Peptides against a protein of PDB entry 3T7K. Designs and how they scored, part 1

No score or structure here was measured in a lab: all are predicted.

Target 1, 248 residues: chain A of PDB entry 3T7K
Amino acid sequence: KAEKILARFNELPNYDLKAVCTGCFHDGFNEVDIEILNQLGIKIFDNIKETDKLNCIFAPKILRTEKFLKSLSFEPLKFALKPEFIIDLLKQIHSKKDKLSQININLFDYEINGINESIISKTKLPTKVFERANIRCINLVNDIPGGVDTIGSVLKAHGIEKINVLRSKKCTFEDIIPNDVSKQENGGIFKYVLIVTKASQVKKFTKLINDRDKNETILIVEWNWCVESIFHLNVDFTSKKNVLYQKK
Positions, changes and structure headers below are counted from each chain's first letter, unless a header gives other numbers.
Peptide ipSAE is a variant of ipSAE made for these designs: the mean of its two directions, with the distance scale d0 fixed at 1.0 Angstrom where the peptide's residues are scored. Compare it only between designs on the same protein; published cut-offs may not carry over.
A fold fails the geometry check if it doesn't show the stated peptide or something in it is severely misdrawn.

## One batch from the design tools (peptide; made by RFdiffusion4; aimed at target 1 T22)

Design b1_p19_1
Pose (drawn by RFdiffusion4):
Structure b1_p19_1 (pose): chain A 234 residues (1-94, 102-181, 189-248), chain P 19 residues (1-19)
Amino acid sequence: KAEKILARFNELPNYDLKAVCTGCFHDGFNEVDIEILNQLGIKIFDNIKETDKLNCIFAPKILRTEKFLKSLSFEPLKFALKPEFIIDLLKQIHQININLFDYEINGINESIISKTKLPTKVFERANIRCINLVNDIPGGVDTIGSVLKAHGIEKINVLRSKKCTFEDIIPNDVIFKYVLIVTKASQVKKFTKLINDRDKNETILIVEWNWCVESIFHLNVDFTSKKNVLYQKK
Amino acid sequence: EEEEEEEKEKEEEEEILAD
């Protein structure tokens, strides 16, 4: 059936996209539209799996979804495209000349896309390997944890903030000895006291979640930035 | 201020879990 629709075309381009959509196409398209996309070398997965080697993201804009943040750890991310690409493509299908250049997500330029080819992850480059994360983090620890691991963090230690003792705190073994992601000022006081009591001479970095988000959007951890840094001892 | 912080945290959670 989709072949009949495509039988009208002398030649079909191979867009070679393995993509997820975020902020768009939240189920699929109709079955015909889907089979057409595959015939054009466009495959859209429901969720991100490391072994599918996704290279593309469809999104109306830069988003803070798990999918958009994780797309910045594709190996490599080749295309970040507005949904209008698929829309214009299917409109024309129903010769094919829709191109991969008229549909960039504004704010995601080549300089950032290219950093996804780097042989390191953003937090791996920053020597942030093992972190502590408060259990009350917005988005929940499983998701935030999945995003941070996708960006080079190997160990996520979750702290019940009200209950945790110093012994629960894991060092950042790879440089900050202790890295914590927190929500409340009430947590900054408790943690700096605990660590300062028990490991006075060591280094500490305490940041908000937004510090990690900015670092991912820039694919760089800027240690000279005070933005979203709640406490540091270096 | 506490209500604003709670609203911000709720907005951030909704953004990350939008999918």

## One batch from the design tools (peptide; aimed at target 1 T150)

Design b1_p24_1 (made by RFdiffusion4)
Pose (drawn by RFdiffusion4):
Structure b1_p24_1 (pose): chain A 234 residues (1-94, 102-181, 189-248), chain P 24 residues (1-24)
Amino acid sequence: KAEKILARFNELPNYDLKAVCTGCFHDGFNEVDIEILNQLGIKIFDNIKETDKLNCIFAPKILRTEKFLKSLSFEPLKFALKPEFIIDLLKQIHQININLFDYEINGINESIISKTKLPTKVFERANIRCINLVNDIPGGVDTIGSVLKAHGIEKINVLRSKKCTFEDIIPNDVIFKYVLIVTKASQVKKFTKLINDRDKNETILIVEWNWCVESIFHLNVDFTSKKNVLYQKK
Amino acid sequence: EEEEEEEEEEKEEEEKIDEELEES
């Protein structure tokens, strides 16, 4: 059936996209529209799996979804495209000349896309390997944890902030000896006291979640930035 | 029907999490 629709074309382009959508196409399209996209070398996965080697993201804009943040750890991310690409493409299909350049997500330029080819992840480059994360983090630890691991963090230690003792805190073994992601000022006081009491001469970095988000959007950890840094001892 | 209900619940959880991330 979709072949019949496509039989009217002399030649079909191979867009070669392995993409997820975020902020769009939250199920699929109709079955015909889906089979057409595959015939054009466009495959859209429901969720991100490391072994599908996704290279594209469809989104109306830069978003803070798990999918958008994780797309910045594709190897490599080749295309970040507005949904209008698929829309214009299916409109024409129903010769094919829709191109991959008229549909960039504004704010995601080549300089950032290119960093996804780097042989390192953003937090791996920043020597942030093992972190502690408060259990009450917005988004929940499983998701935030998945996003941070997708960006080079190997160990996520979750702290029940009200209950945890110093012994529960894991060092950042790879440089900050202790890295914590927190929600409340009430947590900054508790953790600096605990660590200062037990490991006075060591280094500490305490940041908000937004510090990690900014680092991902820039694919760079800027240690000279005070934005979203709650406490540091270096 | 049970699978559709579970899929809808999963989508609602994902939307809630995305809203919390955006508001962070």

Design b1_p24_1_s4 (made by RFdiffusion4, then SolubleMPNN; from b1_p24_1, 12 letters changed)
Fold by OpenDDE base, seed 1:
Structure b1_p24_1_s4 (fold): chain B 248 residues (1-248), chain A 24 residues (1-24)
Amino acid sequence: as target 1 above (248 residues)
Amino acid sequence: EEKKKEEEKKKKEEEEIEKQLENA
């Protein structure tokens, strides 16, 4: 069926997209449209797997979903596209009126607002955003919205090697792990990095650390600090936004 | 009317969005 529909075109583009969708196409695609997309070099996957070498995300806008946040860790992310790309593509292909010899759809017309070439270019870097920031080991409170597994999976995709889950009410100093990074010559390394949800945790963890390890560097942030760092593919240590406590 | 249907569809797709990882 797809071949008969596509036979009216003299040339077919090969878009070379391996994509996931978030915030769009909840009902999926019919078998004919999947086959059409496959013949155009567009493969849509249900979930993110490293083995699939994903290079594209479809979303209506910048989202705070696991898929969207992880898409910024693709190697590289080639395209972040609005679902209208697929809609217009399929509409043009199914149109009986347009005796078009060629498919005339430009990927760049469908870019997600706020995912520009500066963001795309950073996905070509050999390192992840938190790796570049000298953050390898973090402490994550167990009461974080979204759950430690989902949040932890996003953080790992972005270069966090070790996630220590803190039981906020029962945690002692011995439960807090250091950010074990070999001193690179020119970067301020925080010995303790913590993601917390409330001011009482800031008071607790600052006390525990300062009472036992008085002279050490501490960074305590909200989840939004991580999200902003991911959306920019850069950690700004000069910003106090979403930083709850910092000791240099 | 088409714009309103597209906005309603976009809003419905926004309501059906996968779990947003929001701040506490």
Scores: peptide ipSAE 0.303, ipTM 0.727, DockQ to the pose 0.207
OpenDDE base, seeds 2, 3, 4, 5: peptide ipSAE 0.166, 0.292, 0.293, 0.259; ipTM 0.688, 0.714, 0.711, 0.688

## One batch from the design tools (peptide; aimed at target 1 L63 T65)

Design b1_p27_7 (made by RFdiffusion4)
Pose (drawn by RFdiffusion4):
Structure b1_p27_7 (pose): chain A 234 residues (1-94, 102-181, 189-248), chain P 27 residues (1-27)
Amino acid sequence: KAEKILARFNELPNYDLKAVCTGCFHDGFNEVDIEILNQLGIKIFDNIKETDKLNCIFAPKILRTEKFLKSLSFEPLKFALKPEFIIDLLKQIHQININLFDYEINGINESIISKTKLPTKVFERANIRCINLVNDIPGGVDTIGSVLKAHGIEKINVLRSKKCTFEDIIPNDVIFKYVLIVTKASQVKKFTKLINDRDKNETILIVEWNWCVESIFHLNVDFTSKKNVLYQKK
Amino acid sequence: EEEEEEEEEEEEEEEEEEEEEEELLAD
């Protein structure tokens, strides 16, 4: 059936996209539209799996979704495209000349896309390997944890902030000895006291979640930035 | 007046955090 629709075309382009959508196409399209996209070398997965080697993201803009943040750890991310690409493409299908250059997500330029080819992840480059994360983090630890691991963090230690003792705190073994992601100023006081009591001469970095988000959007951890840094001892 | 402005800023920050959490979990 989709072949009949496509039988009218002398030649079909191979867009070679393995993509997820975020902020768009939250189920699929109709079955015909889907089979057409595959015939054009466009495959859209429901969720991100490391072994599908996704290279594309469809999104109306830069988004803070798990999918958009994780797309910045594709190996590599080749295309970050507005949904209008698929829309214009299916509109024409129903010769094919829709191109991959008229549909960039504004704010995601080549300099950032290209960093996804780097042989390291953003937090791996920053020597942030093992972190502690408060259990009350907005988004929940499982999701924020999945995003941070997708960006080079190997160990996520979750702290029940009200209950945790110093012994619960894991060092950042790879440089900050202790890295914590927190929500409340009430947590900064408790943690700096605990660590300063028990490991006085060691280094500490305490940041908000937004510090990690900015680092991902820039694919760089800027240690000279005070933005979203709640406490540091270096 | 200053305490009312501080309470308004705290409400705005809570609303922004809720929006950011909803956007992160949208999918």

Design b1_p27_7_s1 (made by RFdiffusion4, then SolubleMPNN; from b1_p27_7, 11 letters changed)
Fold by OpenDDE base, seed 2:
Structure b1_p27_7_s1 (fold): chain B 248 residues (1-248), chain A 27 residues (1-27)
Amino acid sequence: as target 1 above (248 residues)
Amino acid sequence: KEEEEKKEEEKKKEEERKKAEEELLAE
C-alpha cells in the first residue's frame, strides 16, 4: 500500500531521522503511514535507547518530559521538530489533488521554538553538559518529584556518572558522596553537589557538611537548575537562579 | 477472560504512556 501511494512521486527525500515523540502522536501511526515514513528515511521509536543512535525529537514545544530532556543529549541532536512536519508530510503524500512530482517540505520550517542552531551545535560537543561543568557525582534526595529513577536517568544522559540517593530524613554525613573530580587547575569545582526539594533539606545538608568537612565547596540546587542547564546545554555558575546554597 | 485481560493490558499501557508524558516539574 505504501509503495503504491509513493509511486506517484518521481523522487523521494531521505530525511535520515531516527526520532522519538513527546507531547504528540499519542495514538501512534497506522501501519501504512509508518511504512511511508520509513521509505522517507523517518524512523520513529517508542523509547530512547543508546543503540538506536537517535538524532531527532518531535514535540509541539519545549517540554520537561524525560524524552525531551534526554533528546538534548543525543550525539548529535540533528533536528527538534514540531509534529506538524509529519502531519503536513503525510497530508501531502495522501493528497489526491496534488499531482506533485516531488515532496516539498523543508525540515527547517518546523523547528521547535527555542531549540536553535546554538543548542544543536552544543550537542556535537564531545562532552555532556554536566561533564563540562565538572559535575560527575551528585546527591539526589529520594522525595524528588518524578522519582529518582527518571530524574537519575536524565542526569546520567547528560554526563553525571554517579547518583547517590539520599534518604533525607535518615541520612548522615557519611551518606553524602563527594563529587570526585580531580582538582583541575581551573577553579569552580564543587566537592559536594546536591539536588534537593525543600528548604529543610538545605539546612540539614549544609549543617552536616560544614560540621564534618569544614571549608569545602558546596552546591545545593533545585531540579529546575538542572532543567535550565539542560535546555541551554550550559551550566551558568554566575546565576543564582534555582541555586539554594552555594559555598565557593 | 481474554477480553478482560486484553483490556487490563491496554489500560496498563495507557497508564505507562501517561506517566512517560508527564513533565518533570519541581514542587
Scores: peptide ipSAE 0.388, ipTM 0.799, DockQ to the pose 0.143
OpenDDE base, seeds 1, 3, 4, 5: peptide ipSAE 0.386, 0.385, 0.383, 0.386; ipTM 0.802, 0.801, 0.800, 0.801

Design b1_p27_7_s4 (made by RFdiffusion4, then SolubleMPNN; from b1_p27_7, 11 letters changed)
Fold by OpenDDE base, seed 5:
Structure b1_p27_7_s4 (fold): chain B 248 residues (1-248), chain A 27 residues (1-27)
Amino acid sequence: as target 1 above (248 residues)
Amino acid sequence: KEEEEEKKKEEEEKKKREEEEKELLSE
């Protein structure tokens, strides 16, 4: 059926998209449209898997979903596109009135606002954002919104190797792991990096660390610090935004 | 029984998808 629909075009583009969707296409696609998209080199996956070599995200805007945040870790992310790309493409293909010999849809017209070439270019770097920031091992409180598994999965996609989950009420100094990274020339290393949700946790962890490991470097941040770092694919250590405690 | 199990599975998959589409906020 898809072949018959596409037979009216003299030339078919190959978009070479391996994509996931977030915040759009909740009902999926019918079998004919999936086949059409496949013939145009557009493959949509339900979940992110490394084996799929994903290079595209469909979303209406910048979102803080797991899929969107992880899409910025693709190697590379080639395109971040609005769902209107697919909508307009399928509309043009199904249109019987348009005596179009060719499909005239340009990917660049459907870019998500705020995901510019500067962001896309950083996805071509050989390192991940937190790896570049010398953040390898972090401490994460167990009461984080979204859950430690989801948050941890996003952080791992962006170069965090080890996530230590802290039981906020029961943890001791011995439960806190150091960020085991060698000093690189262009970055400060924090010995202890923590993501927390409450001011009481800041007070607790700063006391535990300062009492037992004097004069060490500490970075305590909110989840929003991580999100902003991901959205920019850069950690700005000069910014105080979303930093709850810092000791250099 | 099979139709009820299929519906239950579809509802569980729908619920899982809805959870995956939640924005990860600090608050």
Scores: peptide ipSAE 0.409, ipTM 0.789, DockQ to the pose 0.142
OpenDDE base, seeds 1, 2, 3, 4: peptide ipSAE 0.403, 0.407, 0.403, 0.405; ipTM 0.787, 0.788, 0.784, 0.787

## One batch from the design tools (peptide; made by RFdiffusion4; aimed at target 1 C21 G23 R64)

Design b1_p29_5
Pose (drawn by RFdiffusion4):
Structure b1_p29_5 (pose): chain A 234 residues (1-94, 102-181, 189-248), chain P 29 residues (1-29)
Amino acid sequence: KAEKILARFNELPNYDLKAVCTGCFHDGFNEVDIEILNQLGIKIFDNIKETDKLNCIFAPKILRTEKFLKSLSFEPLKFALKPEFIIDLLKQIHQININLFDYEINGINESIISKTKLPTKVFERANIRCINLVNDIPGGVDTIGSVLKAHGIEKINVLRSKKCTFEDIIPNDVIFKYVLIVTKASQVKKFTKLINDRDKNETILIVEWNWCVESIFHLNVDFTSKKNVLYQKK
Amino acid sequence: SIEEDIEKWKEEIEEEVEELEEEEEELEE
């Protein structure tokens, strides 16, 4: 059936996209539209799996979804495209000349896309390997944890902020000895006291979740930035 | 019609983006 629709074309381009959508196409399209996309070398997965080697993201704009943040750890991310690409493409299909250049997500330029080819992840480059994360983090620890691991963090230690003792805190073994992601000023006081009491001469970095988000959007951890840094001892 | 589908898709995308903005604001609070 989709072949009949496509039989009217002399030649079909191979867009070679393995993509997830975020902020768009939350189910699929109709079955015909889907089979057409595959015939054009466009495959859209429901969720991100490391072994599908996704290279594309469809999104109306830069978004803070798990999918958009993880797309910045594709190996490599080749295309970040507005949904209008698929829309214009299917409109024409129903010769094919829709191109991959008229549909960039504004704010995601080549300099950022290109960093996804780097042989390291953003937090791996920053020597942030093992972190502690408060249990009450907005988005929940499983999701935030998945995003941070997708960006080079190996160990996520979750702290029940009200209950945890110093012994629960894991060092950042790879440089900050202790890295914590927190929500409340009430947590900054408790953790700096605990660590200062028990490991006075060591280094500490305490940041908000937004510090990690900015680092991912830039694919760079800027240690000279005070933005979203709640406490540091270096 | 593909034109009708496209309109629906645009509307759904817009609504989803608005929901995501609301969720982002709630998470910042």

Design b1_p29_7
Pose (drawn by RFdiffusion4):
Structure b1_p29_7 (pose): chain A 234 residues (1-94, 102-181, 189-248), chain P 29 residues (1-29)
Amino acid sequence: KAEKILARFNELPNYDLKAVCTGCFHDGFNEVDIEILNQLGIKIFDNIKETDKLNCIFAPKILRTEKFLKSLSFEPLKFALKPEFIIDLLKQIHQININLFDYEINGINESIISKTKLPTKVFERANIRCINLVNDIPGGVDTIGSVLKAHGIEKINVLRSKKCTFEDIIPNDVIFKYVLIVTKASQVKKFTKLINDRDKNETILIVEWNWCVESIFHLNVDFTSKKNVLYQKK
Amino acid sequence: LEEYFEEIEEEIEEEVEELEEEEEELEEE
């Protein structure tokens, strides 16, 4: 059936996209539209799996979804495209000349896309390997944790902030000895006291979640930035 | 087809609005 629709074309382009959508196309399209996209070398997965080697993301704009943040750890991310690409493409299908350049997500330039080819992840480059994360983090630890691990963090230690003792805190073994992601000033005081009491001479970095988000959007951890840094001892 | 593609655009706009609201709520926490 989709072949009939496509039989009217002399030649079909191979867009070669393995993409997820975020902020768009939350189910699929109709079955015909889907089979057409595959015939054009466009495959859209429901969720991100490391072994599908996704290279594209469809989004109306830069978004703070788990999918958008994880797309910045594709190996490599080749295309970050507005949904209008698929829309214009299917409109024309129903010769094919829709191109991959008229549909960039504004704010995601080549300099950033290119960093996804780097042989390292953003937090791996920053020597942030093992972190502690408060249990009450907005978005929940499972998701935030998945995003941070997708960006080079190997160990996520979750702290029940009200209950945890110093012994629960894991060092950042790879440089900050202790890295914590927190929500409340009430947590900064408790953790600096605990660590200062028990490991006075060591280094500490305490940041908000937004510090990690900014680092991912820039694919760079800027240690000279005070933005979203709640406490540091270096 | 035109109505089909307009509906897709509307659904995308609504979903973006919901995501913005969810982001604001998370920031407030």

## One batch from the design tools (peptide; aimed at target 1 K67)

Design b1_p30_1_s4 (made by RFdiffusion4, then SolubleMPNN; its pose is not in this set)
Fold by OpenDDE base, seed 4:
Structure b1_p30_1_s4 (fold): chain B 248 residues (1-248), chain A 30 residues (1-30)
Amino acid sequence: as target 1 above (248 residues)
Amino acid sequence: MDEVFEHKASSQEVLEEAEKLEKEIDEKYK
C-alpha cells in the first residue's frame, strides 16, 4: 500500500531519522504510515536504547519527560522536531488533490523552540554535561518525585556514573558517597553532591557531612538544577538558581 | 564558604508533572 502511495513522487527524500516521540503520537501510527515513514528514512522507536543510535526527538515543545531529557544525550541529537513535521508530511503524501511530484517538507521548518544549533552542537561533544562538570557520583534522596529509577536513568544518560539512593529518614554519614573525580585545576569539584526535595534534608545532610568531614565541598541542589543543566547542556556553577546549599 | 539558599517550591516541576503533561499533550495530538 505504501509503495503505491509513494509511486506518485519522482524522488523521495531520505530524512535519516531514528526518533522517539514524547508528548505526541501516543496512539502510534498505522502500518501504512509506518511503512511510508520508513521509506522516507524515518524510523520511530517506542523506547530509547543506545544500540538504536537515536538522533531525533519529536515533541511539541521542550518537555521535562524522561524521553525528552534523555534525547539531549543522543550522540549526536541531530534534530529536535515538532510533531507537525510528521503530520504535514503524511498529509502531503496522502493528499489526492495535490499533483505533487515532490515532497516539499523541510526538517528545519519544524525545529522545537528553544533547541537551537548551540544546543545541538553540544550533543556532538565527546563528553556528557555532568561529566564536563566533574559530577560523576551523586546522592539522590529516595522520596524524590518521579522516582529514583527514572531520575537516575536520566542522570546516567548525561554522564553520572554512580547514583547513591539515600533513605532520607534513616541515612547516616556513612551512607553518603563522595563524588570521586580527579582534581582538575580549573573546576571547583564538589566532594559531595546531593539532590534533595526538602529544606529539612538540606539541614540534615549538611550537618551529617560537616560534623564528620568539615573541610569538604558540598553541593545540594533540587531536581530543577539538573533539568536546567540538561536543557542548556552546561552546568552553571555561578547560578544560585535551584541550589539549596553550597560549600566551596 | 557555606551558602544556604531558600527553596522556591513554587517553580519545582518534577518528572511526575512532566508525565502528566505528556499525557495531556498526547491527547491533543491524537
Scores: peptide ipSAE 0.024, ipTM 0.562, DockQ to the pose 0.022
OpenDDE base, seeds 1, 2, 3, 5: peptide ipSAE 0.019, 0.021, 0.019, 0.021; ipTM 0.552, 0.573, 0.565, 0.567; seed 1 fails the geometry check

Design b1_p30_6 (made by RFdiffusion4)
Pose (drawn by RFdiffusion4):
Structure b1_p30_6 (pose): chain A 234 residues (1-94, 102-181, 189-248), chain P 30 residues (1-30)
Amino acid sequence: KAEKILARFNELPNYDLKAVCTGCFHDGFNEVDIEILNQLGIKIFDNIKETDKLNCIFAPKILRTEKFLKSLSFEPLKFALKPEFIIDLLKQIHQININLFDYEINGINESIISKTKLPTKVFERANIRCINLVNDIPGGVDTIGSVLKAHGIEKINVLRSKKCTFEDIIPNDVIFKYVLIVTKASQVKKFTKLINDRDKNETILIVEWNWCVESIFHLNVDFTSKKNVLYQKK
Amino acid sequence: EEEEEEEEEREKEEEEDEEALEIDELEKEH
């Protein structure tokens, strides 16, 4: 059936996209529209799996969804495209000349896309390997944890902030000896006291979640930035 | 003036977070 629709075309382009959508197309399209996209070398997965080697993201804009943040760890991310690409493409299908250049997500330029080819992840480059994360983090630890691991963090230690003792805190073994992601000033005091009591001469970095988000959007950890840094001892 | 700009930036970030959570929740339901 979709072949009949496509039989009217002399030649079909191979867009070669393995994509997820975020902020769009939250189920699929109709079955015909889906089979047409595959015939054009466009495959859209429901969720991100490391072994599908996704290279594209469809989104109306830069978003803080788990999908958009993880798309910045594709190997590599080749295209970050507005949904209008698929829309214009299917409109024409129903010769094919829709291109991959008229639909960039504003704010995601080549300089950032190109960093996804780097042989390292953003937090791996920053020597942030093992972190502690408070249990009450907005978005929950499972999701935030998945995003941070997708960006080079190997160990996520979750701290029940009210209950945890110094012994629960894991060092950042790879440089900051202790890295914590927190929500409350009430947590900064408790943790700096605990660590300063027990490991006085060592280094500490305490940041908000937004510090990690900015680092991912820039694919760079800027240690000279005070933005979203709650405490540091270096 | 600087403190007002920082407060506005924080509010914008919270809006972006709420939007992202809503999108994530919707996508998990589908």

Design b1_p30_6_s1 (made by RFdiffusion4, then SolubleMPNN; from b1_p30_6, 12 letters changed)
Fold by OpenDDE base, seed 5:
Structure b1_p30_6_s1 (fold): chain B 248 residues (1-248), chain A 30 residues (1-30)
Amino acid sequence: as target 1 above (248 residues)
Amino acid sequence: EEEEEEEKKKKEEEEELKEALKEDELDKKK
């Protein structure tokens, strides 16, 4: 059926998109439209798998969803597009009135606001954002909204190798893992990196660490610190935004 | 696999809702 619909076009574009969707297309696509998109080199996946070599995200705007945050770890992310790209494309294809010999939809007209060429270019780097920031091992409180698995999965996609889950009420100093990274000349390495949800946790962890390891460097942040770092594909250690405690 | 996909979809919907609520609260404060 899709072949018959597309037969009216002299040439078909190949967009070469391997995409996931977030914040859009909740009802999915019908079989005919999936087949049409496939013939145009657009393959939509339900979930992120590394084996699929995903290069595109569809979303209405910058979102804090797992899929959106992970899309910024694609190697590379080629396109971050509004759902209107697919909508307009399918409308043009299904239009009986348009004597269009060619499909005239440009990907660049549908870029998500705030995902610019600078962000896209950083996805071509050989390193991940937290790897570049010398953050390899983190401590994560177990009461984090979204759950430790989802948050942990996003952080791992962005170069965190080890996530230690802390039971905030029961944890001791011995439960806190160090960020074991080799000293690189150009960046302050924090020995202890923690993501917390409450001010009481900041007080607890700072006391535990300072009582047992008095001279060590500590970074305690909110989840939003990680999100902002992901959105910029850069960690700004000069910013105090979403930093709850810092000791250099 | 289907149960894991449904659970992932529910988590995504929950995060979308939480984000929408935060944006609405920010817009009401403007």
Scores: peptide ipSAE 0.026, ipTM 0.561, DockQ to the pose 0.035
OpenDDE base, seeds 1, 2, 3, 4: peptide ipSAE 0.025, 0.025, 0.024, 0.023; ipTM 0.566, 0.560, 0.558, 0.546

